# Peptides against a protein of PDB entry 5JXT: the designs that were tried, part 52

Target 1, 319 residues: chain A of PDB entry 5JXT
Amino acid sequence: SLLPKKEINVYIGMSEMQVKWYQKILEKDIDAVNGAGGKRESKTRLLNIVMQLRKCCNHPYLFEGAEPGPPYTTDEHLIYNAGKMVVLDKLLKRIQKQGSRVLIFSQMSRLLDILEDYCVFRGYKYCRIDGSTAHEDRIAAIDEYNKPGSDKFIFLLTTRAGGLGINLTTADIVILYDSDWNPQADLQAMDRAHRIGQTKQVVVYRFVTDNAIEEKVLERAAQKLRLDQLVIQQGRAQVAAKAAANKDELLSMIQHGAEKVFQTKGAFGTMAEKGSQLDDDDIDAILQAGETRTKELNARYEKLGIDDLQKFTSESAYE

## One batch from the design tools (peptide; made by RFdiffusion4, then SolubleMPNN)

Design b2_p13_4_s3 (from b2_p13_4, 7 letters changed)
Fold by OpenDDE base, seed 4:
Structure b2_p13_4_s3 (fold): chain B 319 residues (1-319), chain A 13 residues (1-13)
Amino acid sequence: as target 1 above (319 residues)
Amino acid sequence: VKTPAYILKREAE
């Protein structure tokens, strides 16, 4: 029988470089971040800020001139300059030792480019599919990954490209390197491994940059998922329509953790304490803390009714 | 929404 998937949010501190770039993104549009534009502030400008902040949470090398060089060589700097890469690097070693195989999903094809460089640097054999991958090449990559005795450890996928009906039950670990605004896209990604034909316990690790925009992306996605579930259960089809964040919601998301980011000298959390020198105990602590926060997050939204779930108020998450 | 190319360029200045 298919075991229920285990989902764990993995809350990860920013590296020093990520903090510096996050500050620069906020400072560049400080008037917009402070809400000084009021009704005149464009939703497009706020969405652009959100996208830059999400890029920063993924990897600072997604920005032009962020990568150290010349020479532009893949080295340990690719890992230690992004909190998610530090955790990923340790987690993949554990996953490999367990004889597991892993799907890594991202919204950003350019992050998959960084992950390819990382895979080459670490000697991980991988497959890749993104939005630009031809249909024939997708089939070939899936077949190469799924073949009996495949030496491919990692499958790199964009969440939307990986959501397309494919079977990857030869993997038992799913890493969501980032989250989709639509929680259904992430569920569809998980369902590539968590499907009929899976023989192992599927574990999903959702990476979330702590004290940053991604916490609010996650909260909004969880809220939406619960709302969608309640709407289906109650037959109230009219409620599902407000998918797009308004300006005030976007501002609240941008402002989340911004003050602490401006005050921070160096890295955040475990990244400040140990940098790239995480051990197995640090990873266990991060996973345990993540499991606790995941339960708390789910419990908050399980208690909320439809009317509460329609309000994107920071206050309703603290009652 | 694709990040406009001009936002990427201004981070290099």
Scores: peptide ipSAE 0.000, ipTM 0.366, DockQ to the pose 0.032
Fold by OpenDDE base, seed 2:
Structure b2_p13_4_s3 (fold): chain B 319 residues (1-319), chain A 13 residues (1-13)
Amino acid sequence: as target 1 above (319 residues)
Amino acid sequence: VKTPAYILKREAE
């Protein structure tokens, strides 16, 4: 029988470089971040800020002129300049030692480019599929990854490209490097490994930048998932359609953690204490804390009814 | 760096 998947949110502090770039993004649009535009603020402007903040949470090198150079060389700086890369680097070493194989999902094809450079730098053999990958090349990559005795350790996928019904049950670990606004897209990604034919316990690690916009993206996705489940159970299909973030929701998400980011001169959390020098005990602590927070997050939304889940509880940055 | 207005309110409380 297929074992239930274990899902763990992995809460990760920003690197010093990420904090600096996150501050710059907020400062560039400070009037919008302060809500000074009120009802007149463009939803498109807020969505752009959200997109830039999510890029920063993934990797600062997604911005032009962020990568140190010339010369532009792949080195340890690719890892230590992004909290998610520091944790990923340690997790992949552990996963490989366990004889597991891993799917890494992102919404950003440009992040997959960084992950390819990382894979080459660490000597990890990988496959890649994104939205631009031709159908024939997708089949070839899947077959190469799934073949008996495949030496491909990592499969890099965009979340949406991985959603296309493919079978990747030869992997037992799933890393969601970032989260979709639609929780169903992430579920569909997990279901590439968690299907009939899987013989191992599937473990899903969802990376979440701590004290940043990604916490609110995750909360909103969890809220939406619970709402969708209740709507299906109650036969109230018409209620689910209203789930696009409004301006006030987007503003609240942008403001989340912004104060602490502005007050911070260096990195966050374990990244401030140890930087890239995380040990196995640090990783175990991060995973244990993540498992606890994941249970708390789920328990928060399990108790809510449809009417409560339709209300976005913006913790106003003004309360 | 302009301190966000929400930070300025909390520093005044």
Scores: peptide ipSAE 0.018, ipTM 0.477, DockQ to the pose 0.010
Fold by OpenDDE base, seed 1:
Structure b2_p13_4_s3 (fold): chain B 319 residues (1-319), chain A 13 residues (1-13)
Amino acid sequence: as target 1 above (319 residues)
Amino acid sequence: VKTPAYILKREAE
C-alpha cells in the first residue's frame, strides 16, 4: 500500500544579500508599504511589491544587477547569497547519500535557470520541465528520469508544468522551493511522486523564508485548503473562498517582518551564525524546528470554523 | 535604512 506522505515546512533565514535586497524593495515603494495610499492605493502596486519580495526570498540574482560581475562566473556565491540555496545544498548531499532521488518545484522558471547553474556547478545530473517545454521534450525528460538505473538525480519542474498528470514515482523526495497561492497546485505537484507505483516513503520539504512575506503566503494557502475541505464536508458549495487577497490583506503581508528586516544588519537566524558553513547538526535542528512549526500551523487551522477561515486574521501582521 | 512610517508610529504610541 502507498504510505502517507510526510510534509515538513523548512523555515529558512535570509542571507545578508537577501536582507539588503528585501530592504531595498520595501524602501523603493515605502509609501505603499506604509499604507500611505489608503483606499486609493492600487491593488496592482501592492501585488508588484509582493512579487518582488517573493523573488527576493527565492534568490537575489532574480534581480538585474544583483549577480556579481563582470566576469559572470558560477561559484559558491550562487549558494551563500540565498538562504534557501544554503539549505538546499546541504539537504541534497544528504538525500544523495541516502540513495534517494528528488523533485524540485518552483513557481519561477528563472529560478530553475539558477538551479541548473547550481546543478552543473555541483555535478548533479538533472532533468528539467517548465511551462515552455515542448510536449515531446517533456516526454523525453520524464522517460530519461524514470528509466531503470537512471543516473539523473534531480528533476527541476515549475509547479504548474509538473502538475499535469505525469508520473515521477521513481523519486521519493519532493522539495517545494516556493509555494503556490493555491495549495491545490502544490498538492498536485507532490502527487507526482506520491502515487501508485511509489515503493518508498515520500517526504515533502516546503521551503519558507522566515520573518518574511512567504510565511503569510503559506498561512493564506493553509487557510484556503482548510476552507475548501470544510466546504466539501459541509456541502456548502456557495462559500466561494475569496480567491484574491484584498488590498488590506496584501498590505498586511508586505508589512509582516518588515520592522525586523529594517533593523537587521547582516543575515537572519542560522544564516547569520553559520551561513554557508551549516553542518549536519544545523540541518537536523532546522528540520526539527520545521516539523514542530508545521504541527502548530496545522493545529491552528484544524480548530477554525468556516466563518473564522473566511476572515484574514490581520493580528499576526505586527508580531 | 529608512524606518517605515508605520514603525515610527508604533514607537510613538
Scores: peptide ipSAE 0.017, ipTM 0.507, DockQ to the pose 0.011
Fold by OpenDDE base, seed 5:
Structure b2_p13_4_s3 (fold): chain B 319 residues (1-319), chain A 13 residues (1-13)
Amino acid sequence: as target 1 above (319 residues)
Amino acid sequence: VKTPAYILKREAE
């Protein structure tokens, strides 16, 4: 029988460079961040801020002029300048030692470009599929990854491209480098490894930047997923579980952790204490803390009814 | 309710 997948949120501090860029993004649009635009502030402007903050949480080199150079060379700076890359780099070494194979999903094809440079720099053999990949090239990449004795360790995928019915049961680890606004897209990505033909325990690591917008993206995704489940169970097909975030929700998400980010000099959490020098015990501590917070998050939403899950609970923005 | 530090930064510039 297929074992249930284990899902762990991995909460990761920002690097010093990410904090500096996160501050710059907020400062550039400080009126919108403060809600000073009132009724005149466009939803589009808030969505742009959200997109820039999510880029920062993924990697600062997604911004023009962020990469050190010339010369533009891939080196350890590609890793230490992004908290997610520091954790990824340690986690991939552990995964490889265990004889596991890994799918890495992102919403951002430009992040996959950075992950390709990383794979080359570390000597990891990989496959890639994104939204621009031709159908024939997708088949070839899947077949190359799935072939018996494949030396391809990593598969890099955009979440939406990887969601299209493919079988990747030759991987047992899934890393969601970021989250989709639609939790069903992430589930569909996990189900590429967690499917008939899988012989191992599938483990899903969801990377979440701590004290940043990604916590609110995660909370909203968890809320929506629970709502979708309850709507299906109760036969209430008309509940608009697809409602895009309103303006006030987006503003609350942008404001989450913003004060702490402005007050912070340097990196956050374990990134401030250890930086790129995380050891195996630090990774175990991050994973254990992530398991605890994942259980707490799930337990919070499991107690809520449909009417509560339809309300955006902004209360956590002021804690 | 303490005014968030990001609101206060505009008063100091």
Scores: peptide ipSAE 0.020, ipTM 0.535, DockQ to the pose 0.011

Design b2_p13_4_s4 (from b2_p13_4, 8 letters changed)
Fold by OpenDDE base, seed 4:
Structure b2_p13_4_s4 (fold): chain B 319 residues (1-319), chain A 13 residues (1-13)
Amino acid sequence: as target 1 above (319 residues)
Amino acid sequence: IEVPRYILRREAE
């Protein structure tokens, strides 16, 4: 029988560099961030801010001129300048030592480019598929990863490209490096490993930048998923989950943690305390805290009815 | 010194 998948949100602090770039993104559009544009603020402008903030949460080198150089090098700076990379680097060592194999999903092909350089730098053998990967090359990559005795440890995928019906049950670990706005896309990604033919317990690590927009992306995705489940269960097919965030929702998401980010000098959380010097105990603490927060998040949305789940109010979950 | 792939791909876009 297929074992239930274990899903853990891994809440990760920003590096000092991420904080600086996050501040810079907010400052560049401070009037929009403060809602000073009012009804005249374009949804497009807010979406652009959201995209930049999500890039920052993934890796600051997604911005031109963020990387040190020239000369440009692949070195430890590729890791320590992004909180998610610091956690990923430690987690992958553990995963490899356990004899597990891992799928890493992202929304951003450019992040996969960074992850390729990281894999080369660490000597991890990998496969890659994204939205630009030709059908034949996709088949070849899947076959190379799934072959008996494959030396490929990591499969790098864009979430949507990985969602296309492929079987990757030769992996037992799934890392969602970022989250899709559509929780079904992430579920479809997980289901590449969590399928008939899987012999291990699938563990899913969802990376979430703490005190940043990604918490609100996650909350919105969890809310939507619960709403979709309740709609199916109640036969109320007409409750079109408001598929697109409105301007006020986007603004609220952008504002989340912004004040604390502006007040912060240096890194956040465990990244401030230890940075790249995370040990196995630090990883265990992060995973344990993540498991707790994951349970709390799920419990919050499980208690909500359809009407409450239709309201994107961060506050209504605390009253 | 091999230029990172992420930089090379960004410059090719």
Scores: peptide ipSAE 0.402, ipTM 0.877, DockQ to the pose 0.658
Fold by OpenDDE base, seed 5:
Structure b2_p13_4_s4 (fold): chain B 319 residues (1-319), chain A 13 residues (1-13)
Amino acid sequence: as target 1 above (319 residues)
Amino acid sequence: IEVPRYILRREAE
C-alpha cells in the first residue's frame, strides 16, 4: 500500500539582503501599504505588491540590479542572499546522503533559472520542466529522470507544468520552494511523487518565509483547501466562487510582519544567528519547529465550519 | 565577464 505523505512547512527567516529588498518594496508603495488609498486603492496595485513581496521571499536576484556585479559569478552569494537557498542547500545534502531523489517545485520559472545555476555550482545533476518546455523535451526529461539507474538527482519543475498528470515516483522527496494561491496545484504537484508505484515514504517540505507575506499566502491556501473539502462533502457547490482575496485581505497580508521587517537591521531568526553556517542540528531544529507549526496550523482550520471559514480573516488566528 | 545562465535567460526574455 502507498504510505501516507508527510507534509512539513519549513519556516525560514529572510537573509539580510531579503530584508533590505522587502523594506524597499514596502517603502515604494508605503501609502498603499498603510491603507491611505482606502476605497480608491486599486486591487491591481495591491496584487503587484504581493507579487513583489513573494519574489523577495523566493530570491532577491529576481529584481533588476539586485545581483552583485559586474563581474557576475555563480558562487556562494547565490545561496546566502536567500534564506530558502541556505536551507535548500543543507537539506539537499542530507537528501542526497540518504539516497533519496527530489522534485523541486516553484511558481516562478525565473527562480528555476537560479536553481539551475545552483545545481551546476553544486554539481547536482538535474532535469527541468516549465510552462515553456516543448512536449517532446518534457517527455525526454521525464524519461531521463525516471530511467533505471538515472544519475539525475533533482527535477526542477514549475508547479503547474509539473502538475500535469506525469509520474515521478522515482523521487521520494518533494520541495515546494513556494506555494500556489490554489492549494490544489500544490497537491497535484506532490502527487507526482505520491502515486501508485512509489515504494518509499514521500516527504513534502513546503518552504515558507517566516514573518512575511508567505505565511498569509499559506494560511489562505490552507483555509481555502479546508473550505473546498467541506463544500464538496456538504454538496454546496456555490461557495467556491468567493476564493479571490478582497482588497482588505490583500492589505492585511501585505501588512503582516511589515513592522518587524522595518525594525530589523539584518537577517531574521536562524538566518541572523547562523547565516549560511547552518549545521545539521540547526536544520533539525527548523524541521522540528516546522512540524509543530504545521500541526498547529492544520488544527486551527480543522475545527472551523464552512461559515467560520468564509468569515475567517487571517487576523483572528492570532487573537 | 562571466554571466550566470539565469541572467542570460532573463536578458533573452
Scores: peptide ipSAE 0.036, ipTM 0.704, DockQ to the pose 0.573
Fold by OpenDDE base, seed 3:
Structure b2_p13_4_s4 (fold): chain B 319 residues (1-319), chain A 13 residues (1-13)
Amino acid sequence: as target 1 above (319 residues)
Amino acid sequence: IEVPRYILRREAE
C-alpha cells in the first residue's frame, strides 16, 4: 500500500543579501507598497512587486548585478547568500546519507540554472527538465533518472514540467523550493513521487521564506486548496473560480513582514545566528518548528466554511 | 575561471 505523504513547511530566514535586496525592491516602489496609489494603483504593478519579492526569496542572484564579480565564480557565496540554499545544502547531505533520492521543484527555470551550478559545485549528479526541454530529451532524462542503479541523485524540475504525468517513484523526497499560487500544481508535482510503485515514505519539504511574501503565498495556496476540497465535496463547482488575487490581497501580501525587513540589519533568524554553519541539530529544529507551523496552518483552514475561505483573511501586517 | 552557467544563460537571453 502507498504510505501517506508527509508534508513539512520549512520556514527559512533571509540571508543578509536577501534582506538588502528585499528592502531595495520595497523602496523602489514604496508608494505602491504603502497603498498610496489606492484604487488607481495598477494590479500589474503590484504583481510585478510580488514577482520581484518571490525572486528575492528564492535567490538574490536572480537579479542582475547581485552576484559578486567580475570575475564571476561558483563558490560558497552561491549558498550563503540565499537562506534556502543554506538549508538545501545541509538537507541534501542528510537525504543522500539516508540513501534517498530527491526531486527539486521550482516555478523559476532561472533558479534551476543556479541549482545546476550548485549541483556541479557540490558534485551532485542530476537530471533537469523545464518548459523548454524537448519531448525526446524529457523522456531520456526521466529514463536516466529512473534506471536501476542510476547515479543521478537529484532531479531538477519546473513545477509545470514536472506536473505532466511523469512517474518519478524512484525518488522518495520532494523539495518544493518555491510554491505555486495554485496548490494543485504543487500536488501534481508531489504526485510524481507519491504514486503507485513508490515503496518508501514520501516526504515533501516546502521551502518558505519566513517573515516574507512567501508566507502569504503559502497561506493563500492552503486556503484555495481547502476551498477546492469543500467545493468538490458540496458539488458546488462554480465557486472555485476566484483564483486571481485582488489588489488589496496583493498589497497585504507585499506589506507582510515589510516593516521588520526594513528594521533588520543583517540576516533573519537562524541565518543571522548560524548562517552557512547550520549543523544537524539546527536542521532538526527548523524541521520540527516547520512541522508544528504546518499543523497550525492546516488546522486554521480546516475549521473555515466556504464563505470564510472566499474572503482573504488579511490578518493585518501589524498584528 | 569558469563563469557560472546561470550567468552565461542570462547574458545569452
Scores: peptide ipSAE 0.286, ipTM 0.836, DockQ to the pose 0.668
Fold by OpenDDE base, seed 2:
Structure b2_p13_4_s4 (fold): chain B 319 residues (1-319), chain A 13 residues (1-13)
Amino acid sequence: as target 1 above (319 residues)
Amino acid sequence: IEVPRYILRREAE
């Protein structure tokens, strides 16, 4: 029988470089961030800020002129300049040592480009699929990954491209490097490994930048998922889950952690204390804290009814 | 020194 998947949110501090770029993004549009535009602020402007902040949470090298150089190099700076890469680098060593194989999902094909350079730098053999991958090349990559005795350790996928009904049950670990706005897209990605034919315990690690917009993206996704479940269970098909965030929701998400980011000199959390020198105990602590916070998050939304889940509780970013 | 693929792809877009 297929074992239930284990899902763990992995809360990760920003690197010093990410903090600097996150500050720069907020400062560039400070009037919008402060809500000074009021009702006149365009939803498009807020969505653009959200997208830049999400890029920063993924990797600062997604911005032009962020990378050190010329000359441009693939080296340890590719890892230590992004909190998610520091945790990924340690986690992949553990995953490999245990004889597991891993799917890594992102929303951003440009992040997969960074992850390819990282894979080459670490000597990890990988496959890749994104939205631009031809159908034949997609089949070839899947077959190469799934073949008996495949030496491919990592499969890099965009969440949407990986969601297309493919079987990747030869992997037992799933890393969601970032989250989709639609929780169903992430579930569909997980279901590539958590499917009939899986013989191992599937573990899903969801990376979430702590004290940043990604916490609110996750919270909104969890709220939506619970609402969708309750609507299905109650037969109330008419409860149009507000699919798109409104302006006030977007503003609240942008403001989340912004003050603390402005006050921060250097990195956040374990990234400030250890930087790239995380040990196995630090990773265990991050995973344990993540498991606790994941249970708390789920328990919060499991108690809510449809009417409560329809209210976006903008708990003020100031508490 | 090999230029990272992420830079080369960004410059080609």
Scores: peptide ipSAE 0.251, ipTM 0.812, DockQ to the pose 0.662

Design b2_p13_5_s2 (from b2_p13_5, 6 letters changed)
Fold by OpenDDE base, seed 4:
Structure b2_p13_5_s2 (fold): chain B 319 residues (1-319), chain A 13 residues (1-13)
Amino acid sequence: as target 1 above (319 residues)
Amino acid sequence: VKTPRYLLRRAAE
């Protein structure tokens, strides 16, 4: 029988470089961040800020002029300059030692480019599929990954490309490097490994930058997922969960953790304490803390009714 | 195999 998937949110502090770039993004549009634009503030401008902040949470090298060089190199700086890469690097080493195989999903093909360079740097054999991958190349990559005795450890996918009904049950670990605004896209990605033919316990690690916009992206996605589940269960007509965030929701998401980011000198959390020198115990602590926070997050939304889940409750973050 | 981003940057220099 297929075992239930284990889902763990992995809350990761920003590196010092991420903090600096996160500050810079906020400062560039500080009037918009402070809500000074009022009704005149463009939703498009707020969406752009959100996108830049999400890029920062993924990797600072997604910005022009962020990567050190010339000469440009693929080296340890690719890892230590992004909190998610630090955790990923340690986690992949553990996963490999366990004889597991891993799917890594991102919304950003440009992040997959970074992850390809990382895989080459670490000597991880990988496959890649994104939205630009030709159909034939997708088939070839899937077949190469799934073949008996495949030496491919990692499959790099954009979440949308992973949603295309493919079977990747030869992997038992799923890393969501970032989250989709649509929780169904992430579920569809997980279901590439968690489906009929899987023989192992599927574990899903969802990377979430702590004290940043990604917490609000996650909360909003979890809220939507619970709302969708309740609507289905109650047989109520499609309560059109307002699919798109309004301006105030976007502003609230941008403002989340912004003050603390401005006050922070250096890195956040475990990244401030250990940087790239995480050991196995540090990873276990991060995973345990993540499991606890995941349970708390789920329990929060399980108690909410449909009417509560339709409101963007900023308040539920302060209780 | 896609050309690594750092090689693409070096080729653009």
Scores: peptide ipSAE 0.082, ipTM 0.713, DockQ to the pose 0.189; fails the geometry check
Fold by OpenDDE base, seed 5:
Structure b2_p13_5_s2 (fold): chain B 319 residues (1-319), chain A 13 residues (1-13)
Amino acid sequence: as target 1 above (319 residues)
Amino acid sequence: VKTPRYLLRRAAE
């Protein structure tokens, strides 16, 4: 029988570079961040801020002029300048030692380019699929990954491209490097590994930048997932309509953690304490704390009714 | 001089 998947939110502090870039993003549109535009502030402007903040949470090198150089190198700076990369780098070593194989999902093809450079730098053999991958190349990548005795350790996928019904049960670990605004897209991604033919316990690690916009993205995704479940259970399919994030909700998301980000000199949390010097005990502590916070998050939304869950809507800021 | 990752992406778009 297929074992239930284990899902853990991994809450990760920003690197010093991420904090600096996060501050710059907020400062650039400070009037919008402060709500000074009132009813005249465009929803599009707020969505753009949300998108930039999420890029920052993924990797600062998604911005022009962020990567140090010339010379431009592929070395340790690719890792230590992003909290998620620091955790990923340690976690992948553990996963590999356990004889596991891993799917890494992101919303951003541009992040997959960074992850390719990282894989090459660490000597990890990988496959890649994104939205631009030709059908034939997609089949070839899947077959290369799934073949008996495949030396491919990592599969890099965009969440939407990886959601397309493919079987990747030869992997037992799923890393969601970021979250989709639609929790169903992330579930569909997990279900590439968690399906008939899986022989191992599937573990899903969802990376979430702590004290940042991504916590609010996660909360909205959890709320929407619970709403979708209740709507299905009550036969009220019409209620699942894409309730777009209103301006006030987007503003609240942008403002979340902003004060602490402005007050912070350096990195956040474990990234401030250890940075790139994270050991196996630090990773265990992060995973344990994440498991606790995941249970708490789920317990908050499990108690809510449809009317409470309808107050918050998640729009895809990436369409 | 290695091309920055963001420029490599723009060249592929």
Scores: peptide ipSAE 0.058, ipTM 0.691, DockQ to the pose 0.273
Fold by OpenDDE base, seed 3:
Structure b2_p13_5_s2 (fold): chain B 319 residues (1-319), chain A 13 residues (1-13)
Amino acid sequence: as target 1 above (319 residues)
Amino acid sequence: VKTPRYLLRRAAE
């Protein structure tokens, strides 16, 4: 029988560079961040801020002029300038030592470009598929990854391109480097490894930047997923979960952790304490804390009814 | 449009 997948949210502090860029994004649109635009604030403006903050959470080199150079080098700076890369780098070493194989999903093809450079730098053999990958090249990449005795350790995928019904049961680890606004897209990505033919325990690591917009993206996705489940169970098909966040929801998401980000000098959490020098015990602590917070998050939404789940609970960005 | 990292490397060679 297929074992249930284990899902763990991995809460990761921002690097010093991420904090600086996160501050700059908020400062650039400070009037919108403070809600000073009121009813006149453009939803498009708020969505743009959200997109920039999510880019920052993934990697600061997604911004123009952020990468050091010229010359542009692939070196340790590619890792230590992004909290997710620091954790990924340590986690992949552990996963490889265990004889596991990894699917890495992102919403951002430009992040996959960074991950390709990282894979080359670390000597990890990989395959890649994104939304621009031709159908024939996609088949070839899947077949190369899935072949018996494949030397490909990592498969890099955009979440939506990886969701296209493919079988990747030759991997047992899934890393969601970022989350989709639609939890079904992430589930479809996980189900590439968690499918008939899987012989191992599938473990899903969902990377979440701590004290940042990504926590609220995750909460919204969890809320929507629970709502979708309850609607199916109760036969109330008419309650289409409003797909798009309203302005107040977007503003609350932007404001979440913003004050602490402005007060922070340097990196956040484990990134401030250890930086790139995370050991195996630090990874175990991060994973254990993540497992606890994942259970708490799920338990919060399991107690809510359909009517409660339709309302965005704006916890105060300052509570 | 930000130049992809792989293109920046090739331009620096």
Scores: peptide ipSAE 0.031, ipTM 0.667, DockQ to the pose 0.130; fails the geometry check
Fold by OpenDDE base, seed 1:
Structure b2_p13_5_s2 (fold): chain B 319 residues (1-319), chain A 13 residues (1-13)
Amino acid sequence: as target 1 above (319 residues)
Amino acid sequence: VKTPRYLLRRAAE
């Protein structure tokens, strides 16, 4: 029988470079961030801010002029300038040593481009599929990855391209480098490894930038997932889950952690203390803290009824 | 030093 998957949110601090770019994004639109635009502020402007903040949480080099150079190099700076890359780099070494194989999902094809250069730099053999990959090339990449005795360690996928019903049960680890607004897209991605033919315990690591917009993206996705489950269970088909955040919800999401980001000189959390010098004990501490916070997050939404889940509660436990 | 592929891709967009 297929074992239940283990899901762990991995909460990761921003690098110094991420903090600087996050500040710059907020400062460029400070009037919108402060809610000074009121009812006149366009939803499109707020969505653009959210998109830029999510890019920053993934990697600073997603912005034009962010990468140091010339000369442009593929070196350790590709890793230490993004908190998620620092954790990924340590976690992949552990996963490889355990004899596991890994799927890495992102919403951003441009992040997969960075991850390809990272894989080459570390000597990791990989496959890639995104939205632009031709059908024949997708089949070839899947077959090469799934081949008995395949030397391909990593499969890089965009979440939506990986959602297409493909079988990747030759991997037992799933990393969600970022989260979809729709929790069903992430579930469909996990189900590439967690399906008939899997022989190992599937473990899912969901990367979440701590004290940033991504915590609110995660909370909204968890809320929606619970609402969808309750609607199905209660037969209340009329409860259209509010698919789109309103302006006040978007403002609350943008403002989350913003004050602390403005006050911060340098990096956040373990990135400030250790940076790229994270050891195995630091990774274990991050995973243990993540497992605790994951249980707390799930327990919060399991107690809520349909009417409560239809309201965006700005009450993060950290305000 | 070889230019990173992600920079080359961004320059082609």
Scores: peptide ipSAE 0.073, ipTM 0.721, DockQ to the pose 0.655

